Peptides against a protein of PDB entry 7AE7. Designs and how they scored, part 48

Target 1, 321 residues: chain A of PDB entry 7AE7
Amino acid sequence: KVYKDLREFLEVLEQEGQLIRVKEEVNPEPDIAAAGRAAANLGKNQPAVFFEKIKGYKYSVVTNVHGSWQNHALMLGLDKNTSTKDQFYELNRRWDKFPVPPNVVKREAAPCKENVIDKDINLFEILPLYRINEQDGGFYISKASVVTADPEYPDDFNKLNVGTYRIQVKDRDRVGIQALAMHDIAVQLEKAEAENKPLPIAITIGNNPLVTFMASTPVGYNQNEYEFVGALQDGVPMDIVKSDLYDHLYVPAGSEVVLEGHIIPRVRTVEGPFGEFPGSYSGARLQCEVKIDRITHRTNPIFENLYLGIPWTEIDYLMAL

## One batch from the design tools (peptide; made by RFdiffusion4, then SolubleMPNN)

Design b1_p12_8_s4 (from b1_p12_8, 6 letters changed)
Fold by OpenDDE base, seed 3:
Structure b1_p12_8_s4 (fold): chain B 321 residues (1-321), chain A 12 residues (1-12)
Amino acid sequence: as target 1 above (321 residues)
Amino acid sequence: TEIAKKIFELAK
C-alpha cells in the first residue's frame, strides 16, 4: 500500500490497532507529553496517539506516528507483524530503485493549498503548540520536513534538500532553526549569507510518512529525498507541488501545513534549551531566524509532532535506519 | 496521571 498523505496513514494505523484516539478535550500541557509517555510504556507495540480536541486551540495533534516497528512496517505497506529483519531487507531492496522522480501536480490538485494565510501571520492559530519537555525553553516543531535549495543552482532539482531540523517558535511569524554544519541546509545558508541574501524556505508539517522518514535520513547533497520516497513506495512516484512564493521550491502535495518564508541573513538569536534526550538538554545557543511570510494548509489541519522519551521512542525509530 | 490511565484503558 502507498499513502498519499498523513490522513491515509492514520486511517490504516487505526484499522490495524496502532492508533489511540483521544476524543475528550485535553490540556496541551502536560497531557500530550504524558499520553506519549504512556503510549511508549505499552511495550514494543507503541501506538500513535491522536488528540481530537486541545484546550485553547482549534485543531488536532498527533504524536508517536513512527513510534514502533509495527508502525514502520505499515509505513512500508507491509503486514504490521513483519520482522525487523524482513523490514530492513525490503527497505534495502526498494532503496536500489532510486531515483524515482516525483509527479508535479497543479496547485488546484494539491490538498495543502486548500487555505491561504498571507497577512497577520499567527502560528498559534494554525498549530496547537505545546512544550514537549517540561524544561524546554519554548514550543518546538520537531517533525517538520524543511525544503531548501542551493542558491547557486536553484533550478538543479538534485540539490533540493528536504531535511528535519530542530525548530523553536520565537513569535507569531518567526521561528528559530538549528542548521548544524553537518546538514545540507548549512551549506546552502552559507552561500546565501556570503551574498547577504535571504535563503528561501518551506517548512512542511504533517506529511506522507515516507517523506518524514526520508527527511530524517541523511542522503548525498546531490540526491533528492523525494526521489527516494518514490523508491521506498516500490516505484510509485510521490506527488509534489510548487510553493506559492518560490518557483524553485516544491512541497509535498498532501502536507497538512506549509510555512513559507526565508532565513534572515547574518542574524542569530538565542534558541533552546530543548530536551533532545531524557535528562540531557542541549544548552541555549545562537541559531538562525526564519521569517514566515505565507501559510497554506488543509482544512482542519493535523499538527504532527515528535514524541521524545527514553529509548526506544519515535526519534530512535527514525534514526535507527 | 488521569490521561495515562485512559491511554492504558484505550489500548486494551
Scores: peptide ipSAE 0.290, ipTM 0.882, DockQ to the pose 0.943
Fold by OpenDDE base, seed 2:
Structure b1_p12_8_s4 (fold): chain B 321 residues (1-321), chain A 12 residues (1-12)
Amino acid sequence: as target 1 above (321 residues)
Amino acid sequence: TEIAKKIFELAK
């Protein structure tokens, strides 16, 4: 099975008994994190947790989407009981199908374009933001697939980068992003900052699970993550759509939320701390700042966020791959 | 937490 979006995957997770639906209103803190920890403690069969109602917010949250080998098997369209060995075998078999170019769909065909916010941007109105860990220095977006391009070669599709980065919410229309030197985004940012230019960016939230997987998987600078998604879909292209602000940035057509904006050149602001690993917090550091200029989103967008806490967490599964 | 108990109940 191939998934067009997060919603199709969540439906399968629920059908397979790999999703817990919380129908009662929860407090963003501490309930979301506490529920994630509880789900992680259920043993080897860790379900996703979907929160329908969050106090003070309009929209839903889902966590622990990649939080088990069963969920990983289902992501690959395999039986949930497929052995880890057979999952890796199938992953490797499909990897050899790279590149599988994506389909560029029209704006009108892209679910991520159902709603537009281009003024009075407030991230808190669109995303049910919460502290993932009790000691976090703020609200984090931890499962975003961040789209950037090479400023020198903006039309080179092979240099289009889709990566996962730590993102802290800084204001209603601003986020901090951790662009580490080892990441492709840092190379692209360096080029933009050398000319004192903004780096165009699209931060996409709530994607096809293979997009999230590939955004978290290191690939070559001249390899497009979307072409790997098509490979991992066993040769079925994924659907992408042009961003609204930038002709050279393409986002997953099915994204729940797309934050379009720019990294402000040569600006660094305090970001952190964040509990990246159980029992360890990264210190506060000066990080890049993104101005959000436009939001597109699906009707009733689902905020997919990473579960962090007691092992095994989603990050442990994502790193084990 | 109450929610943790609920998750355990929903997982049974």
Scores: peptide ipSAE 0.312, ipTM 0.890, DockQ to the pose 0.944
Fold by OpenDDE base, seed 1:
Structure b1_p12_8_s4 (fold): chain B 321 residues (1-321), chain A 12 residues (1-12)
Amino acid sequence: as target 1 above (321 residues)
Amino acid sequence: TEIAKKIFELAK
């Protein structure tokens, strides 16, 4: 089984008993985090939790999508009871199929292009934002696949980077992003900042689960994460589409939300604190700031966000493979 | 606590 988008995966999770659907209206705080903790306490079969209605917001949230070995087996299109050993074996077997180039689809064929916001941008209108941890310094987008390119080689598809980064919402149209020196995005940003130029960026939310997996998996600077997604799909290419603002940035065709914008050159603003691990907060730091210039989204977009609470968390599973 | 109970109910 191959998934085009998050929705196809959520359907399979629900069919396999690996998704809890909450139909009643919840408060974004504390209910989303409390429900995630409750789901983590269900034992070995930690389900995804899908919230249909959130007070004060129009759209839905899903958490804990990658939060179990059963969910990882299903992500690979395997039986949910496939052992971790057999999952690793299959992952390694498929990894050898790299590269599998993606299909570039037309804008009209991409679900992420169904709706456009290009003025009066307000992230709070499109994303049901909440504090993941009670002591967080703000709202975080913790499970985005962030697309950037080398500004010296924008047409080199092998240098297109799809990574996951800590993103704090700073304003209606501003986010802070943690770009550490060891990340490919930091290399690309350094090149842009040397010329005092903005770095083009697309922050994609609610993707094919293998895109999210690969965005969390380190690869070489000259390797494209989408070509690994095709390998992990056992040789089936994934679908990508050009961003609206930038011809050189490609996003997953099925993304729920795409935040297009730029990293502001030579600007650093306070970001944090964030509870990355239970009982530990990373301190406030000066981080890069992104201006959001355009949003595209599916009709009734699903905000996929990371569950953080009790180990094993989604991040533990994403790093274990 | 109420939402936690609901999650346990929905997981059954």
Scores: peptide ipSAE 0.299, ipTM 0.883, DockQ to the pose 0.880
Fold by OpenDDE base, seed 5:
Structure b1_p12_8_s4 (fold): chain B 321 residues (1-321), chain A 12 residues (1-12)
Amino acid sequence: as target 1 above (321 residues)
Amino acid sequence: TEIAKKIFELAK
């Protein structure tokens, strides 16, 4: 089975007993984190947790989507009881199908384009933001697939990067992003900043689970993560669409929310602290700042965010594959 | 927490 978007995957998780639906209104804090911890304590069959109603917000949250071996099996379109060994075997078999080029769909065919916000941007109106950990210095978008390109080679599709980075909400239309020197985004940013130019960016939230998986998986600088998604779909291309602001950036057609903007050149602001691991907070650091210039989103967008409460976290599962 | 109890109930 291949998934076009997060919604198709969540439907399968629910059918397979790997998703808990919370229909009652919850408090963003501490209920989302507490529910995630409770789900993690259910043992090996750790379900995703879907919150239909968040107090003070309009839209839904889902956590722990990648939070179990069963969920990973289902992500690969396998039986939920597929052994870890067989999952790895199948992953490796499919990996060898790289590259599988994506399909570029028309704007009208892309669900992520259903709604547009191009003025008076307020992230809090679109995303039910909460502190993931009690001592976090702010609200984090922790499971975004961030799209950037090489500013020297903007038309080179092989240099299009889709990565996962720590993103702190700084203001209604601003986020901090942790771009470490080892990340491909840092190479691209360095080139932009050398010319004192903004780096175009699309922060995509709520994707096909294989997009999220590949965004967390290191690949070569000249390898496109979307072409690996097609490989992991056993040769079925994924659907991408051109960004609204930039001709050279493509986003997953099925994204729940797309934040289009730019990294402000040569600006650094305080970001953090963030509880990357239970009981471990990274210190506050000066990090890059992104201005959000446009939002596109599906109707009733689902905010997918990481569960980080207790080991095994989603990061542990994402890194284990 | 009440929500944790609810998660355990919903998981049964």
Scores: peptide ipSAE 0.366, ipTM 0.906, DockQ to the pose 0.936

## One batch from the design tools (peptide; made by RFdiffusion4, then SolubleMPNN)

Design b2_p13_1_s1 (from b2_p13_1, 7 letters changed)
Fold by OpenDDE base, seed 3:
Structure b2_p13_1_s1 (fold): chain B 321 residues (1-321), chain A 13 residues (1-13)
Amino acid sequence: as target 1 above (321 residues)
Amino acid sequence: SEEHEELLKRSRE
């Protein structure tokens, strides 16, 4: 099984008994985090948790999408009871199929383009934002696939980077992003900042689960994560579409939400604290700031966010591979 | 975080 988008994967998770649907209206805090912790306590077969109704928001949240070995097996299109060993074997076998170039689809064929917001941008109208941890200094987008390119080689598709970074919401149209020196985005940002230029960015939320997986998996600077997604789909290309603002940035065609904008050059603002691990808070630091200039989104977009709670957390499964 | 990077580094070891 190959998934075009998050929705196809959520359908399979639900069919396989690996998704809990919460139909009752919940409070963003503390109910989302509390329900996530409760789901984690169900044992090793931790389901995704889908919140249909969130008080004060229009749209839904899903958490813990990658939060179990069963969900990981299903992500690979395997039987949910496939052993961890066999999952690793299959992952490695498919990895050798790299590169599998993506299909570039037309704008009209991309679900992420169904709706456009280009004025009066307010992230709170599109994303049901909540504090993941009680002591978080704000709202975080923790499971985005962030697309950037090399500003010196914008047309080199192999240098297109899709990564996962800690993102704090700062304002209606601004987010802080943690771009550490070891990440490919930091190399690209350094080049842009050397010229005092903005770095074009597309922050994509609610993707094909293999996109999210690859965005969390370090690859070479000259390797494209989308070409690995095709490999992990056993040779089936994924669908990408050109961003609206930038000819050189491509986003997953099926993304629930795409935040297009730029990293403001040489600007650093206070970000954090964030509870990246239970009982561990990274202190407040000066981080990069992104201006959101355009949003495209699917109708009734699903906000996929990371579950952070009692181990094993979703991050533990994403990192265990 | 630096801790997350260390965990990623250790998971590859």
Scores: peptide ipSAE 0.000, ipTM 0.358, DockQ to the pose 0.022
Fold by OpenDDE base, seed 1:
Structure b2_p13_1_s1 (fold): chain B 321 residues (1-321), chain A 13 residues (1-13)
Amino acid sequence: as target 1 above (321 residues)
Amino acid sequence: SEEHEELLKRSRE
């Protein structure tokens, strides 16, 4: 089975008993984090947790989408009871199908383009933001697939990078992003900053689970994560669409939310702390700042965010494959 | 949290 978007995957998770739907209105804090922790306590088969109603917000949140081996099996379109070993073998088999080029769809065919916000941008109106950990220095977007390109080779699709980075909300239309030297985005940013130019960026939220997986998986600088997604879909191309602001940036056609903007050149602002692991906070750091210039989103967008409540966090599963 | 509520208030102003 191949998924076009997060919604198709969530439907399967629910059908397979791997999603808990919270229908009652919850407070963003502490209820989202608390419910995530409670779900993690249900044992090895940790379900995703979908919050339909969040006080003060219009839209929904889902957490722990990748938070179990069963969810990973389902992500691969396998039986939920597929052993970790067999999942690994299947992953490796499919990996050899790289590259599988994506399909570029028209704007009109892309669900992520259903709604546009191009003025008076307010992230809080679109994303039900909350503190993941009680001691976090702010609100984090922790499962975004961030799209950037090489500013020297914007038309080289192989250099298009889709990565996962720590993103802190700074203002209505500003986010901090952690671009470490080991990340492909840092190479691209360095090139842009050398010319004192903004780096175009698209921060995509709520994706096909394989996009999120590949965005969290290091690949070569000249390898496109979307082409691996197609490989992991056993040779079925994924659908991408041009960003609205940039002809050279492509986003998943099915993204729930796309934040389009630019990294401000040569600006660093304080970001953090963030609880990367239970009881462990990374200190405050100077990080890059992104100006959000445009938002596109699906109708009733789902904010997918990371669950960090207990050992064997969602990150551990994303890194274990 | 109080901080969350303050940020939400600011976002609505």
Scores: peptide ipSAE 0.017, ipTM 0.621, DockQ to the pose 0.164
Fold by OpenDDE base, seed 2:
Structure b2_p13_1_s1 (fold): chain B 321 residues (1-321), chain A 13 residues (1-13)
Amino acid sequence: as target 1 above (321 residues)
Amino acid sequence: SEEHEELLKRSRE
């Protein structure tokens, strides 16, 4: 089984008993986090939690999509009861199929292009934002696949980076992003800032689960994460589409939300704190700032966000591989 | 929560 988007995966999770729907209206805080913790307490078969209605918001939230070995097996298109050993074996077998180049689809064929916002941008109208942890310094987008390119080699598709970074919402059209020196985005940003130029960026939310997986998996600077997604799909290419603002940035065709913008050169603002692990907060730091210039989104977009709770957390499964 | 509403308010200002 190959998934075109998050929605196809959520359907399979639900069919396999690995998704809980919360149909009643919830408060963003504390109900989302509380329900996530409650789901984690159900034991080893931690389901995704889908919140259909959130007070004060128009759209839904899903958490803990990758939060179990069962969900991980299903992500690979395997039986949910596939052993961890067999999952690793299969993952390694498929990894050797790299590279599998993605298909570039037309704009009109990409679900992420169904709606456009290019003026009066307000992230709070598109994303039902909440504090993931009680002591978080703000609202975070913690499970985005962030697309950037090498500004010296913008046409080199192998240098197109898809990574997961901590993103704090700073304003209606501003986010802070943590670009650590060890991440490929930091290399690209350094090049842009050396020339005092903005770095083009696309922040994609709610993707094919293998995109999210690969965005959290370190690869070489000259290796494209989308080509690994195709490998992990056992040789089936994934679908990507050109961003609206930038000819050299490609996003997953099925993304629920795409935030297109730029990292402002040589600007640093306070970001954090954020609870990266239960009981462990990273301090506030000066981080990069992104201006959001355009949003594209599916109709009734689903905000996929990371579940952080009692171990095993969703991040533990994403990093355990 | 009141705290969430206050954070929303501040984030929208």
Scores: peptide ipSAE 0.018, ipTM 0.589, DockQ to the pose 0.216
Fold by OpenDDE base, seed 4:
Structure b2_p13_1_s1 (fold): chain B 321 residues (1-321), chain A 13 residues (1-13)
Amino acid sequence: as target 1 above (321 residues)
Amino acid sequence: SEEHEELLKRSRE
């Protein structure tokens, strides 16, 4: 089984008993985090939690999508009861199929292009934002696949980076991004900032689960995460589409929300704290700021966000393989 | 939370 988007995966999770649907209206805080913790307490077979109605917001949230070995097996298109050993074996077998180039689809064929916001951008209208941890310094987008390119080699598809970074919402149309020196985005940003130029960026939310997995998996600077997604799909190419603002940036065709913009050169603002682990907060630091210039989104977009609670956390499953 | 509602209010102003 291969998934085109998050929605196909959520359907399978629900069919397999690996998704809890919360149909009643919830408060963003503390109910989302509380329900996530409750799901984590169900043992090792942790379901995704889908919140249909959130007070003060129009759209839904899903958490803990990758939060179990069963969900991980299903992500690979395997039986949910596939052993961790067999999952590792299959992952490694498929990894050797790299590269599997993606299909570039037309704009009209990409679900992420169904709606456009290019003026009066307000992230709070499109994303049901909440504090993931009680002591977080703000609202975070914690499970985005962030697309950037090498500004010296913008047409080199092998240098196109799809990564996961901590993103704090700073304003209606601005986010802080934690681009650490160990991240490929930091190399690209350094090149842009050397010339005092913006770095083009697409922040994609609610993706094919293998895109999210690969965005969280370190690869070489000259390796494209989309080509690994195709490998992990056992040789089936994933679908990508050109971004609206940039000819050299490609986003998953099925993304729920795409935030297109730029990292503002040589600007640093306070970001954090964020609770990376229970009771452990990364300190506040000066981090980069992204201006959002355009949003494309599916009708009734689903905000996929990270669950952080008691171990094992969702991030542990994303990093375990 | 009250803080959340205040942030939402500010974001809509």
Scores: peptide ipSAE 0.054, ipTM 0.763, DockQ to the pose 0.191; fails the geometry check

Design b2_p13_1_s2 (from b2_p13_1, 8 letters changed)
Fold by OpenDDE base, seed 4:
Structure b2_p13_1_s2 (fold): chain B 321 residues (1-321), chain A 13 residues (1-13)
Amino acid sequence: as target 1 above (321 residues)
Amino acid sequence: SEENEELLKKSKE
């Protein structure tokens, strides 16, 4: 099976007994993290946890979407009981199908374009933000697929980067982003900052699970993650749509939320600490700042965020294949 | 954190 969006995947997870719905209103803190820990303690078959109602927020949160081998099997459209070995074999077999170019859909056909916010931007109205870890320095968006391009080659689709980066909310319309030198985004940012220009960015939240997987998987600078998603879909192209602000940025057509904006050139603000692992925090650092200029979102957007409260994190599953 | 409280305060204004 191929998934167009997060919602189709969540439906399958629920059908397969790999999703728990929390229907009661929860407090963002500590209940989201606590419920995630409780779900993770259920053993090897860790379900996704869907919070339908969050106190003080309008929309839902889902966590632990990639939090088990069963969820990974289902992500690949395999039987949930497929062994890790067979999942790895199938992943490698499909990897050889690269490149599978995506389909560019019309704006009207893209669910991520159902709603637009272009003024009075407030991230807290769209995303049920919470501290993932008790000692986090702020609210993090930890499972976004961030789209950037090479500012010298904006029309080179092979240089379009889709990556996962640590994002701290800094204001209603601003986020800090951790762009380390080892990340492709850092190369692109360096080029933009050399000219004192903003770097166009689209931060996409709640995607097709293979987009999230590929955004967390290192690829070559001249390789497009969307073309790998098509490969991992066994040769079925994924659907992308042009961003509203930038002709050269393409986002997943099915994204729950798209934050379009720019990295402010040569600005650095304090970011962190963040609990990357239980009991370990990366120190506070000076990191880049993104101004959010436009939001597009699905009606009743689902905020997909990372769960870190277990010995085997979603990151470990995302990196283990 | 103070930052979270400020952000939460700002989000409600």
Scores: peptide ipSAE 0.013, ipTM 0.507, DockQ to the pose 0.172; fails the geometry check
Fold by OpenDDE base, seed 2:
Structure b2_p13_1_s2 (fold): chain B 321 residues (1-321), chain A 13 residues (1-13)
Amino acid sequence: as target 1 above (321 residues)
Amino acid sequence: SEENEELLKKSKE
């Protein structure tokens, strides 16, 4: 089984008993985190948790999508009871199919283009934002696939980077992003900042689960994550579409929300603290700031966000493969 | 946090 988008994967998770649907209205805090902890207490078979109604917000949240070995097996289109060993064997077998180039679809064929916001941008109208951890300094987008390019080689598709980064909401149309020196985005940002130029960026939320997996998997600077997604789909290309603002940035065609904008050159603002691990907070630091200039989104977009809780976090599964 | 309350307030303006 190959998935075009998050919705096709959530349907399979629900059919396989790996998704809990919360139909009653919940408070963003503390109910989302509390329900996530309750789901984590179910042991090794941790389901995704889908919140249909959130007080004060129009749209839904899903969390813990990658939060179990069963969910990882289903992501690979395998039986949910496939052993970790057999999942690893299959992952390695498919990895050798790299590169599998993506299909570029037309704008009118891309679900992420159903709606456009190009003025009066307010992230709180599109995303049901909440504190992931009680002591977090703000609202975080923790499971986005962030698309950037090399500003010296913007048309080199092999240097197109899709990564997962810590993102704090700073204002209605601004986010802080943690770009560590070891990440490909930091190399690209350094080049842009050397010329005092903005770095184009697309922050994509609610993707094909293999896109989210590959965005969390380190690859070479000259390797495209979308070509690995095609390999992990056993040779089936994924669908991508051009961003609206930038001809050289491609986003997953099925993304629930796409935030298009730029990293402001040589600006650093306070970001954090954030609870990266239970009981462990990274301190407040000066980090990059992104201006959001355009949003595209599916009708009734689903906000996919990371679950962080004891004993195993969703990130532990994303890093274990 | 105070920052979250301020951001939520700004989102409603």
Scores: peptide ipSAE 0.006, ipTM 0.404, DockQ to the pose 0.173
Fold by OpenDDE base, seed 5:
Structure b2_p13_1_s2 (fold): chain B 321 residues (1-321), chain A 13 residues (1-13)
Amino acid sequence: as target 1 above (321 residues)
Amino acid sequence: SEENEELLKKSKE
């Protein structure tokens, strides 16, 4: 099976008994993190946890979407009981299909374009933000697929980068992003900052699970993650759509939320601390700052965020292959 | 689409 969006995947997870739906209103803190920990304690079959109602927010949260080998098998469209060995075999078999170019869909056909916010941007109105860990220095968007391009080669689709980065919410329309030297985004940012130009960025939230997987998987600088998604879909192209602000940025057509903006050149602000691993906090550092200039989102957007509570964490499964 | 053809061209360069 191929998934067009997060919603189709969540439906399959629920059908397969790999999603817990929390229907009662929860407090964003500590209940989301606590429920995630409780789900992780269920052992081998760690389900996703979907929170329908969050106090003080309009929209829902889902966590631990990739949080088990069963969920990983289902992401590949395999039986949930497929062995890790067989999952790895199938992943490698499909990897050889690279490149599978995406379909560029019209704006009107892209669910991520159902709603637009272009003024008075407030991330807290769209995302049910919470501290993932008790000692986090703020609210994090930890499972976004971040789209950037090479500012020297903006029309080179092979240099379009889709990566996962630590993103702290700094203000209603500002986020901090950790762009480390080892990340492709850092190369692109360095080029932009050399000219004192903003780096265009699209932060996409709630995607096709293979997009999230590939955004967390290192590839070559001249390899497009969307073309790997098509390969991992066994040769079925994924659907992308042009961003609203930038002709050279393409986002997943099915994204729940797209934050379009720019990295402010040569600005660094305090970001962190963040609990990247249970009991381990990365210190506060000066990191890049993004201004959000436009939001597009599906009606009743689902905020997909990373679960980090107790090992095995969701990140362990995302990096295990 | 023309856009798909353009992307396909870019991916082969």
Scores: peptide ipSAE 0.005, ipTM 0.368, DockQ to the pose 0.014
Fold by OpenDDE base, seed 3:
Structure b2_p13_1_s2 (fold): chain B 321 residues (1-321), chain A 13 residues (1-13)
Amino acid sequence: as target 1 above (321 residues)
Amino acid sequence: SEENEELLKKSKE
């Protein structure tokens, strides 16, 4: 099975008994993290946890989407009981199908374009933000697929980068982003900052699970993550759509939320601490700042966020394949 | 954090 969006995947997870739906209103803290830990304690078959109602927020949260080998099997469209060995074999077999170019769909065909916010931007109205870890210095967006391009080669689709980065909410329309030197985004940002220009960015949330997987998987600078998604879909192209602000940025057509904006050149602000691993916090550091200029989103957008808890964490599964 | 509380306050204004 191939999934067009997060919603199709969540439906399968629920059908397969790999999603817990919390229908009662929860407090964003500590209930989301507590429920995630409780789900992780259910043993080897760690389900996703979907929170329908969050106190003080309008929209829902889902966590632990990639939080088990069963969820990974289902992500690949395999039987949930497929062994880790067979999952790895199938992943490698499909990887050799690269490249599978995506389909560019029209704006009117893209679910991520159902709603637009272009003034009075407030991230808290769109995303049910909470502290992932008790000692986090802020609200984090931890499962975003961040789209950037090479500013010297904006029309080179092979240099379009889709990566996962630590993102802290800094204001209603501002986020901090950790662009480390080892990341392709850092190369692109360096080129923009050399010219004192903003770097165009699209931060996409709630994607096809293979987009999230590929955004967490390092690939070559001249390799497009969307072409790997098509490979991992066993040769079925994924659907992408042009961003609203930038002709050269393409986002997953099915994204729940797309934050379009720019990295402000040569600005660094304090970001962190964040609990990357249980009992280990990365200290506060100076990181890049993004201005959000436009939001597009699906009606009743689902905020997909990372679960961090007892080992194995969701990030361990995302990196284990 | 104090920063989160300030952001939450700002978000509701």
Scores: peptide ipSAE 0.000, ipTM 0.355, DockQ to the pose 0.172

